# Ledger of designs, part 39: peptides against a protein of PDB entry 4ASU

Target 1, 270 residues: chain A of PDB entry 4ASU
Amino acid sequence: ATLKDITRRLKSIKNIQKITKSMKMVAAAKYARAERELKPARVYGVGSLALYEKADIKTPEDKKKHLIIGVSSDRGLCGAIHSSVAKQMKSEAANLAAAGKEVKIIGVGDKIRSILHRTHSDQFLVTFKEVGRRPPTFGDASVIALELLNSGYEFDEGSIIFNRFRSVISYKTEEKPIFSLDTISSAESMSIYDDIDADVLRNYQEYSLANIIYYSLKESTTSEQSARMTAMDNASKNASEMIDKLTLTFNRTRQAVITKELIEIISGAA
Target 2, 83 residues: chain B of PDB entry 4ASU
Amino acid sequence: FTFASPTQVFFNSANVRQVDVPTQTGAFGILAAHVPTLQVLRPGLVVVHAEDGTTSKYFVSSGSVTVNADSSVQLLAEEAVTL

## One batch from the design tools (peptide; made by RFdiffusion4, then SolubleMPNN)

Design b1_p10_7_s2 (from b1_p10_7, 5 letters changed)
Fold by OpenDDE base, seed 3:
Structure b1_p10_7_s2 (fold): chain B 270 residues (1-270), chain C 83 residues (1-83), chain A 10 residues (1-10)
Amino acid sequence: as target 1 above (270 residues)
Amino acid sequence: as target 2 above (83 residues)
Amino acid sequence: SEFSELLLAA
């Protein structure tokens, strides 16, 4: 490589490092906010899931329609955030298919679709785009919930797959159950609940779905920002190391060029 | 007893004497060992009666309330403010 | 791109 080539590469990497450092700071700010907002959201979301856990709602085996909702975002550069969700979605879809279930997929965030399009395009019902630019709101979750309920796919049971935030350095891909109104209404375990008006139950289920989606979005966002911050930090460090290496190469190459020029001058071989 | 909105937690697994909630089917009081039920909230006043006799009032928008067989209660409002 | 390489190594 010529000195010019090395210099150009150095400049490029230095510029990239500036970008990654900036992105790290942005991610850090978003992470801090997301973590603060996750605290109440987690209580809220876990509270919404309490019914399903306590009632031990089971879907009859003869019911075959299963919905998988993968939650991530549109934004890249966040390590394995998207691939982790996609991997679990694939695994779940395969397991369900092997069990003779019909599987449909909803992607929250364009990255899920991007990863699964080739292998699962026919199973996708809808993909929600424009996720991740702004912190998710309950309104956003409600829109997603409503669209899901109006999708025309009459699922019996579903799974929402998302990254649960553990710490700034750790997330875990998790799955939570989603049940259709019919499944809840027909569940034997629900018989202990006092005569619930059908309209009330429908509305309750709509809120429940929105609540769970909201919770998943908040977990996902926090995990994503944390992962992005880490990824950008690592990228910045890698860039630094590369700069150091290239600088050494530059210095060596420069000396070699000088030596060559001196030899040419001395030898008269211009 | 858990009472939360998406953005704020008011009670988290707390023991309370009674919670009065506004539901679409009417306001009702949730006491200890209340029968399991599911309800949807209407905009209105929530009153939490603590074991020590303290009463707290909240205004809530839409949401849900769940009373489970184990006497756990989840009051989840889309919006809630302390009054 | 060099950027991609830096990110992949992370």
Scores: peptide ipSAE 0.110, ipTM 0.933, DockQ to the pose 0.012
Fold by OpenDDE base, seed 2:
Structure b1_p10_7_s2 (fold): chain B 270 residues (1-270), chain C 83 residues (1-83), chain A 10 residues (1-10)
Amino acid sequence: as target 1 above (270 residues)
Amino acid sequence: as target 2 above (83 residues)
Amino acid sequence: SEFSELLLAA
């Protein structure tokens, strides 16, 4: 490579490093906010899921319709955030199909559709776009819940798949259950609860769905921002190492050019 | 006893004496060892009676309350404010 | 792009 080529590459990498550093700072700010907002959201969401865990609600084997909701966002440059969710969605879909279940898929965030559309196009019901530009609100979750309930797909049970935040350097892709009104109303384990009005139960389940979606969005957002921050940090470090290597190469090449010129002068081959 | 909104936690796995909640079917008090039940909230007052005798009041919009067989209670409100 | 390469290495 010529000195000119090396210089051009150095300039390019230095510019990229500036961009990645800037993106890291932006991600860090968003992460800090997301983590703060996740604290109450987690208590709220876990509280909403408590019934399903404690009652051990089971779906009858004769019921075959299963809904998978994958939660991520529209935005890239966050490591394996999207692929992790998609991978688990694929695995779950395959397992359910092997068990003779009908599977439909909803994607929250355009990246899910981007990854799974070709292989699972027939199973997709809807994809929610414009996710990840702003922090998710309960209103956003309610809109998603309402659209799901109005989709016309009468699922028996479902799975919501999202990245749960563990730490600044770790997330875990997890699955939580979603139950239809019919499934929860007919569950034997619900018999211990007092006579519950059908309208009350319907409203309760609609609210619960919104709660779970909200919770998943908050977990996903925190995980995503943390992962992006880490990815940008790693990219910046990699750029730094490459700059160091290229600088050494530049210095060596410069010396070689000087030496060659001196030899040409001495040999009279100028 | 857990009481939270999407943006704020008021109680997290706390022991309380009694919680009064406004439901669509009417206000009722949740005591220790209350039978399992599910209700939805209407706008109104929540009153939490702590074991030490202190009483806290909250205004809630909508939401749900769950009483489980293990005596755990989850009060989830869309919006809630301390009074 | 060089940017993509740096990100893939991360």
Scores: peptide ipSAE 0.104, ipTM 0.930, DockQ to the pose 0.012
Fold by OpenDDE base, seed 1:
Parts: sequence; C-alpha cells; structure tokens
Structure b1_p10_7_s2 (fold): chain B 270 residues (1-270), chain C 83 residues (1-83), chain A 10 residues (1-10)
Amino acid sequence: as target 1 above (270 residues)
Amino acid sequence: as target 2 above (83 residues)
Amino acid sequence: SEFSELLLAA
C-alpha cells in the first residue's frame, strides 16, 4: 500500500471512531434515562402479569390460533438485540406450527420485519414502525394494544417476546403469555374471582394488554441502549487498534520510501 | 399490596390494613383476606390505610385492581398522584 | 464498508 492509501484509510477510520464515540455517548445518556424509567415500569408490568400467573390461565388444546408479538425497534447498531428476538420468534413459530397451531405475527419495530419478512411474510399481521426514536410511553403501548384488538384476528393465546434487561452487559430474551378475552373468561381458574361481569373483564383485558406491551417496550429499550453503548464502545476500541497498526505501517512505509529515494539519488537514477 | 402507575411506584409488596378504591361498580374497601376479585378503576380517590395507622390519599385515573387468593393485591393506575 | 468491518469485529 502507498503512503497515500494508508493515509486515506487512517483518515477514514479516525472519522468512524469519532462517530462511534459520539454514538456511545448518546446511547449512554439514553440508557441512563431508560434504566431510571424501567424501575417503576417493571413493578407496574410485573403487577399486570400477576393475575395470569396466579390464576394459571390455560388455553384449551383444541384452540389453534396463536399470536406472536416481537418487541424490538427500528434502530440498528445494537449488537444482537434484534436477532435474539427474531431467533426466539422463529423458534416459537416453528414449535407452534409443529403442534398444529395457526401462527400470526406482530412486529413492534421495523427490524423484526426486516429479519423475518422473507421467511414469515404470510404470517405478519402488522408491523409498527417509528419505534425507538423516543422513549416509549404508555400512550404508545395503548395505541399498539388498540390496533391489535381491532385487527380482527381472533387469537386464543399469544406470546410477547422481548429482551429483558439484566445489567449494562446482559439482557435475556424472554417470552410472556397474552390471552384473549374468551380464553380468560372461559378459564376454570377464574371461577374463584367473585362475580366478574363481562364488561369488567373486557376492560381489564384491554388495560392489561397495554400494560404488558408498555412493560416489554421499557425492557426492550433499556436492553437496546445498553447493547448499543457496548457495541459502540467495542467499535471504538477496534478502530483504535486499527489506527495503531496502520500508523506503524505508515511509518515503516515512509522509511522505505525515503530509503528508496536516497538510493535513486545516489545511483543517479533520479 | 402493590400500587403503581407506569412512571411511579407508591407501594411495592407492602402490608397494609385496608385500601379503598373507586371502581366502576362502586367504591369498596379491600381488607386483609378479602375474597379474590378483579375490578376496573374509575377516576377517584384511593385511600391506603397502613398497619401503623397512617392514611395516604391518592387520586387515580383509569386502571385496575386485583385481589388474588394468596391475598396479594395489585392496584395499577394509568395516572396517580399523591394528595 | 470499513464501518461494517469495525462493527463486525466488535
């Protein structure tokens, strides 16, 4: 490589490093906020799931319609955040299909669609875009819940798949169940709850769905920002190492060029 | 007893004496060992009576309250403010 | 791209 080539590459990598460092700082700021907001959201979300866990809601085996909601975002450069969700969605879809279930998919965030479109396009009901530009609000979750409920797809049960935040260096892709109104209302375990009318149960189910979606979004956002921060840090370090290597190469090449020029001068070939 | 909104936690797995909630079917009090129930909240006042005799008042919007067989209670409000 | 390489190496 010529000195010019090395210099060009050095300049390029240095510019990239500046970008990755900047992105790291942005991700760090967003992560800090997301983590703060996740604390109450987790309590709220876990509370919303409590009924289904404690009541042990079961879907009859003869019910075949299953909804998978994958929660991610539109934004890349965050390591395996999107692929982990997609992988689990694929696995779940395959398992359900093998069990003779009808599977439909909702993607929260455009990246899910991007990964699964070719293989699962026929199973997609809707994809929600513009996810990840701003912190998710309960209003956002409510919109998603409403759209799902109004989609016309009469699922019996479902799975919401998202990345649960563990720490700045760790997340885990998890699945939580969602149930239709019919499934909840017909569950034997619900008989212990005193005189719940149909309207109350409907309202509860709608609210619960929004709650769970909100919770999943908050977990996903925190995980994503943490992963992005880590990815950008790693990229910056890799760039630094490459810069060091190229700088050494540059120095060696420069010396070689000088030596060659001296020889040409001495030999009279110049 | 857990009482939370999406953005704030007021009680997390706390022991309380009584919680008064505004529901669509009317206001009712949740006491210790209350029968399992599920209700939807209407805008109104929540009053939490702690075991130490402290009473806290909150205004809530929409939401839900669940009393489970294990005596756990989840009060979830879309919006809630301390009064 | 060099950017992609840096990200993949990460």
Scores: peptide ipSAE 0.110, ipTM 0.925, DockQ to the pose 0.012
Fold by OpenDDE base, seed 4:
Structure b1_p10_7_s2 (fold): chain B 270 residues (1-270), chain C 83 residues (1-83), chain A 10 residues (1-10)
Amino acid sequence: as target 1 above (270 residues)
Amino acid sequence: as target 2 above (83 residues)
Amino acid sequence: SEFSELLLAA
């Protein structure tokens, strides 16, 4: 490689490093906000899931329609955030299919579709785009919930798959259940709940779905921003190492060029 | 007793004496050993009666309330403010 | 691209 080539590469990597550093800072700011907003969202979301845990809602075996909701975003450069969700979605879909269930998929965020489109295109109902630019709101979750409920797909049970935030350096892909109104209404364990009006239960279920989606979005966002911050930090470090290596190469090459020129001068070689 | 909105937590697994909630079917009080029920909130006043006799008032917009068999209660409001 | 390589290594 010529000195010019090395110089060009150095310049390029230095520019990339500037970009990754900037992105790290942006991710850090978004992470800090996401983490703050996750605290109440987690209490809220876990509270919404309490019914399902306490009532031990079960889907009858004869019910075969299962919905998988994968939660991520549209934005890349965040390590294994999207692939982790997609991997678990694939696993869940395969398991359900093996059990004789019909599986449909909803992607929250375009990245899910990007990963699964070739292998699972026929199972996709809808993909929600424009996820990840702004922090998710309860309104956003409500829109997703409403669209799901109005999609015409009469699922019996569902799974929402998302990355749960553990720490700045750790997330875990998890699954939470979603139940249809019919499944909840028919569950034997629900018999202990006193005189629940059908309309009330319907409304309750709508809130529950929105709540769970909201929770998943908040967990996902926090995990994503943290992962992006880490990814950008790693990229910046990698760039730094590469710059150092190239700088050494540049210096050696420069010395060689100088030496060659001196020899040519001394030897009188044209 | 858990009382939260998407953005704020008011009570997290707290022990309270009574919670009065506004529901679509009417306001009712949640006492110890209340029968399990599911309700949807209407806009209105939530009153939390603490064991020490202190009362706290909140205005909620919409949401849900769950009373479980184990006496756990989840009050989840879309929006809530302290009064 | 070098950018992709740096990101993949991350």
Scores: peptide ipSAE 0.116, ipTM 0.933, DockQ to the pose 0.012

Design b1_p10_7_s3 (from b1_p10_7, 6 letters changed)
Fold by OpenDDE base, seed 1:
Structure b1_p10_7_s3 (fold): chain B 270 residues (1-270), chain C 83 residues (1-83), chain A 10 residues (1-10)
Amino acid sequence: as target 1 above (270 residues)
Amino acid sequence: as target 2 above (83 residues)
Amino acid sequence: SAFSQLLLSA
């Protein structure tokens, strides 16, 4: 490689490093906010799931319609955040299909569609785009919930798959159940809640769905920002190492060029 | 007893004496060992009576309240403010 | 972009 080539490459890598460092700082700021906002959201979300956990809602075996909601975002450069969700979605879809279930998919964030479009295109109901630019609000979750409920797909049960935040260096992809109104209404375990008005139960289910989606978005966002921060840090370190190596190569090449020029001068070939 | 909105937690697994809630079917008080119930909230006043005798008042917009067989209570409001 | 991907994958 010529000195010119090495210099060009060095400049390029240094520019990339500046970008990755800047992105790290942005991700760090977003992570700090997301983590703060996740604290109440987790209490709220776990509270929303409490009924379904305690009531042990079961779907009858003859019910075949299953909805998978994958939660991520539109934004890349965050390590395995999207692929982890997609992997679990694929696994769940395959297991359900093997059990004779009909599976439909909703993607929250464009990256889910990007990963699964070829293999699962026929199973997609809708993909929600413009996720991840701003922190998710309860309003956003409500819109998603409403769209799902109005989609016309009469699922019996579903799975919402998202990355749960564990720490700045760790997340875990997990699944939470969602249930249709009919499934909830027909569950034997709901008998202890006798005389609940059908409209009340409908409203509760709709609200619960929005709550769970909101919770999943908050977990996902926090996980994503932490992962992006880590990814950008790693990229910056890798760039630094490459810069060091190229700098050494540059110095060696420069010396070789000087030596060659000296030989040409001495030999009179110049 | 858990009482939270999407953005704020007021009570987290706390023991309380009584919670008065505004539901669409009517306002009622949740006491210890209340029968299991599920209700949706209407805009109105929530009053929490703590074991120490302290009474706290909140305004809520919409949401839900669940009383489970294990006496756990989840009060979830879309919006809630301390009064 | 390709280089960025390499940096992120390494």
Scores: peptide ipSAE 0.032, ipTM 0.920, DockQ to the pose 0.012
Fold by OpenDDE base, seed 5:
Structure b1_p10_7_s3 (fold): chain B 270 residues (1-270), chain C 83 residues (1-83), chain A 10 residues (1-10)
Amino acid sequence: as target 1 above (270 residues)
Amino acid sequence: as target 2 above (83 residues)
Amino acid sequence: SAFSQLLLSA
C-alpha cells in the first residue's frame, strides 16, 4: 500500500472512531434514563404477571391458535439484541408448529420483520414501526395492545418475547405468556376469584396486556441501549487498535520510501 | 401489597392492614385474608392503612386491582399521585 | 464499508 492509501485509510478509521464515540455517549445517556425508568416499570409489569403465575392459567390442548409477539426496535448497531429475539421467536414458532398449533406473529420494531420476513412472512399479522426513537410510554403500549385486540385474530394463548435487562453487560431473552379473554374466563383456576363480572374481566385483561407490553418495552429498551453502548465502545477500541497498526505501517512505509529515494539518487537511476 | 404506576412505586410487597380502593362497582376495603377478586379501578382515592396505624392517601386514575388466594395484592394504576 | 467491518469485528 502506498503512503497515500494508508493515509486515506487512517483518516477513514479516525472518522469512524469519532462517530462510534459519539454514539456511545448518546447510548450511555439513553441507557441511564432507561435504567431509571425500568425500576418502577418492572414492579408494575411483574405485578401484572402475578395473576397468571398464581392462578396457574392453563390453555387447553385442543386450543390451537398461538400468538407470538417479538419486542425489539427499529434501530440497529446494538449487537445481538434483535437477532436474539428473532432466534427465540423462530424456535418458539417451530416448536408450536410441530405441536400442531397455528402460529401468528406480531413484531414490535421494524428489525423483527427485517429478520423474519423471508421465512415467516405469511405468519405476520402486523409490525409496529417507529420504536426506539424515544423512550416507550404506557400510551405506546396501550396503542399496541389495542391494535392487537382489534386485529381480528382470535388467539387462545400467546408469548411475548423480549430481552430482559440484567446488567450493563448482560441481558436475557425471555418469554412471558399472554392469554385471551376466553382462555382466562374459562380457566378452572380462576374459579376461586369471586364474582368477576365479564365486563370487569375484559377491562382487566386489556390493562394486563398493556401492562406486559409496557414492561417488555422498558426491558427491551434498557437492554438495547446498554448493548449499543457496549457495541460502540468495542468498535471504538477496535478502531483505536487499527489506527495504531496503520500508524506503524505508515511509519515503516515512509522510511522505506525515503530509503528508496536515497538509493535512487545515489545510483543515478532517477 | 404492591402498589405501582408505570412510573412510580408506592408499595412493593409491603405488609399493610387495609387498603381501600375505588372500583367501578364501588369502593371496597381489602383486609387480611380477603377473598380473591379482580377489579378495575375508577378514578378516585386509594387509602392505605399501615400496620403502625398510619394512613396514606393517593389519587389514582384507571387501572386494576388483584387480590390473590395467598393474600397478595397488586394495585396497578395507570396514573397515581400522593395526596 | 469500513464501518461495517469495524462493527462486525466488535
Scores: peptide ipSAE 0.041, ipTM 0.928, DockQ to the pose 0.012
Fold by OpenDDE base, seed 2:
Structure b1_p10_7_s3 (fold): chain B 270 residues (1-270), chain C 83 residues (1-83), chain A 10 residues (1-10)
Amino acid sequence: as target 1 above (270 residues)
Amino acid sequence: as target 2 above (83 residues)
Amino acid sequence: SAFSQLLLSA
């Protein structure tokens, strides 16, 4: 490579490093906010899931309709955030199909659709776009919940798949159950709950769905921003190493050019 | 006893004496040995009676309350403010 | 793009 080529490459990598450093700072700010907002959201969401865990609600085997909700976002450059969710969705869909269940899929965030559309297009009900530009609100979750309930798909049970935040360096893709009103109302374990009005139970379930979606969005957002911050940091470090290597190559090449020129002067003077 | 909104936690796995909640079917008090139930909140006052005899009041907009067989309670309000 | 390569190497 000529000195000019190396210089051009150095300039390009330095510019990329500036971009990745800037993106890291932006991701760090968003992460800090997301983590703060996740604390109450987790208590709220885990509280909503407590009924299902304590009551051990089971779906009868004769019920065949299963809904999978994958939660991510529209934004890239966040490592394996989207692929992890998609991978688990695919695995769950395959397992359910093998068990004779009908599977439908909802994607929260356009990235889920982009990954799974080709292989699972017939199973997709809806994809929610414009996710991830702003922090998710309970209002956003309520809109998603309402649209799901009004979709006309009468599922028996479902799975919401999202990345749970563990730490700044770790997330885990998890699955939480979603139950239909009919499944909850017919569950034997619910018999201990005294004289629940049908309208009350319906409203309760609507809140429960919105609560779980909200929780999943907050976990996903925190995980995504953390992963993006880490990815940008790694990219910046890699760029730094490459700059160092190219700088050494530049210096060596420059010395070689000078030596060649000196030899040409000496050989031409004879 | 857990009492939270999407944006704020008021109680997290706390022991309380009694919680009065406004529900769609009417206001009722949740005691330590209350039977399991599910209710939906109406706009109104929540009163938490602590074991030390202190009382705290909150206004809630909507939400749900769950009383489980193990006496755990989840009060989840869409919006809540301390009074 | 050089950017994509740096991100993939991360």
Scores: peptide ipSAE 0.038, ipTM 0.925, DockQ to the pose 0.012
Fold by OpenDDE base, seed 3:
Structure b1_p10_7_s3 (fold): chain B 270 residues (1-270), chain C 83 residues (1-83), chain A 10 residues (1-10)
Amino acid sequence: as target 1 above (270 residues)
Amino acid sequence: as target 2 above (83 residues)
Amino acid sequence: SAFSQLLLSA
């Protein structure tokens, strides 16, 4: 490589390092906010899931329609955040298909669609875009919930797959159940809940879905920002190492060029 | 007893004597060992009666309340404010 | 891109 080539590469890497450092700081700020907002959201979301756990709602085996909701975002540069969700979605879809279930997929965030489009395009009902620019709100979750309920797909049960935040260095892809109104209404375990009007149950289910989606979005966002921060930090470190290596190469190459020029001068070959 | 909004937690697995909630079907009091039920909140006043006799008041918007067979209660409001 | 390489090496 010529000195010019090395210099150009050095400049490029230095610029990239500036970008990655900046992105790290932005991600760190967003992470701090997300983590704070996740605390109440987790209590809220887990509270919403309590019914399903306590009532032990089971979907009858004869029910075949399953909905998979993958929660991610539109934004890249966050390590394995998107691929982890997509991988679990694929696995779940395959398992359900093998069990004779009909599977439809909803993607929250464009990255899910980007990953799964080739292999699962026919199973996609809808993809929600413009996810991840702003912190998710309950309003956002409500919109998603409403669109899901109005999608026309009459699922029996489903799963929402998202990255649960564990720590700044760890997340885990998890699955939580979602149930249709019909499944809840017909569940034997729900018989203990007396005097529930159909309208009340419908409204309750709408809130429940919105609550779960909101929770998943908050977990996902926190995980994503943390992962992005880590990814950008690693990228910055890698850039630093590359800069050091290239600098050494530059110095060696420079000396070689000088030596060559001197030899040419001395030999009269110049 | 858990009482939370998306942005704030008021009670997390707490023991309380009674919770009065505004629902679409009417206001009702949740006592210990209340029968399991599901309700949807209407805008109104939530009153939490603690075991020590203290009473806390909250205004809530929409949401849900769940009373489970194990006597656990989840009050989940879209918005809630302390009064 | 150099950027992609930096990210992939992470």
Scores: peptide ipSAE 0.044, ipTM 0.927, DockQ to the pose 0.012

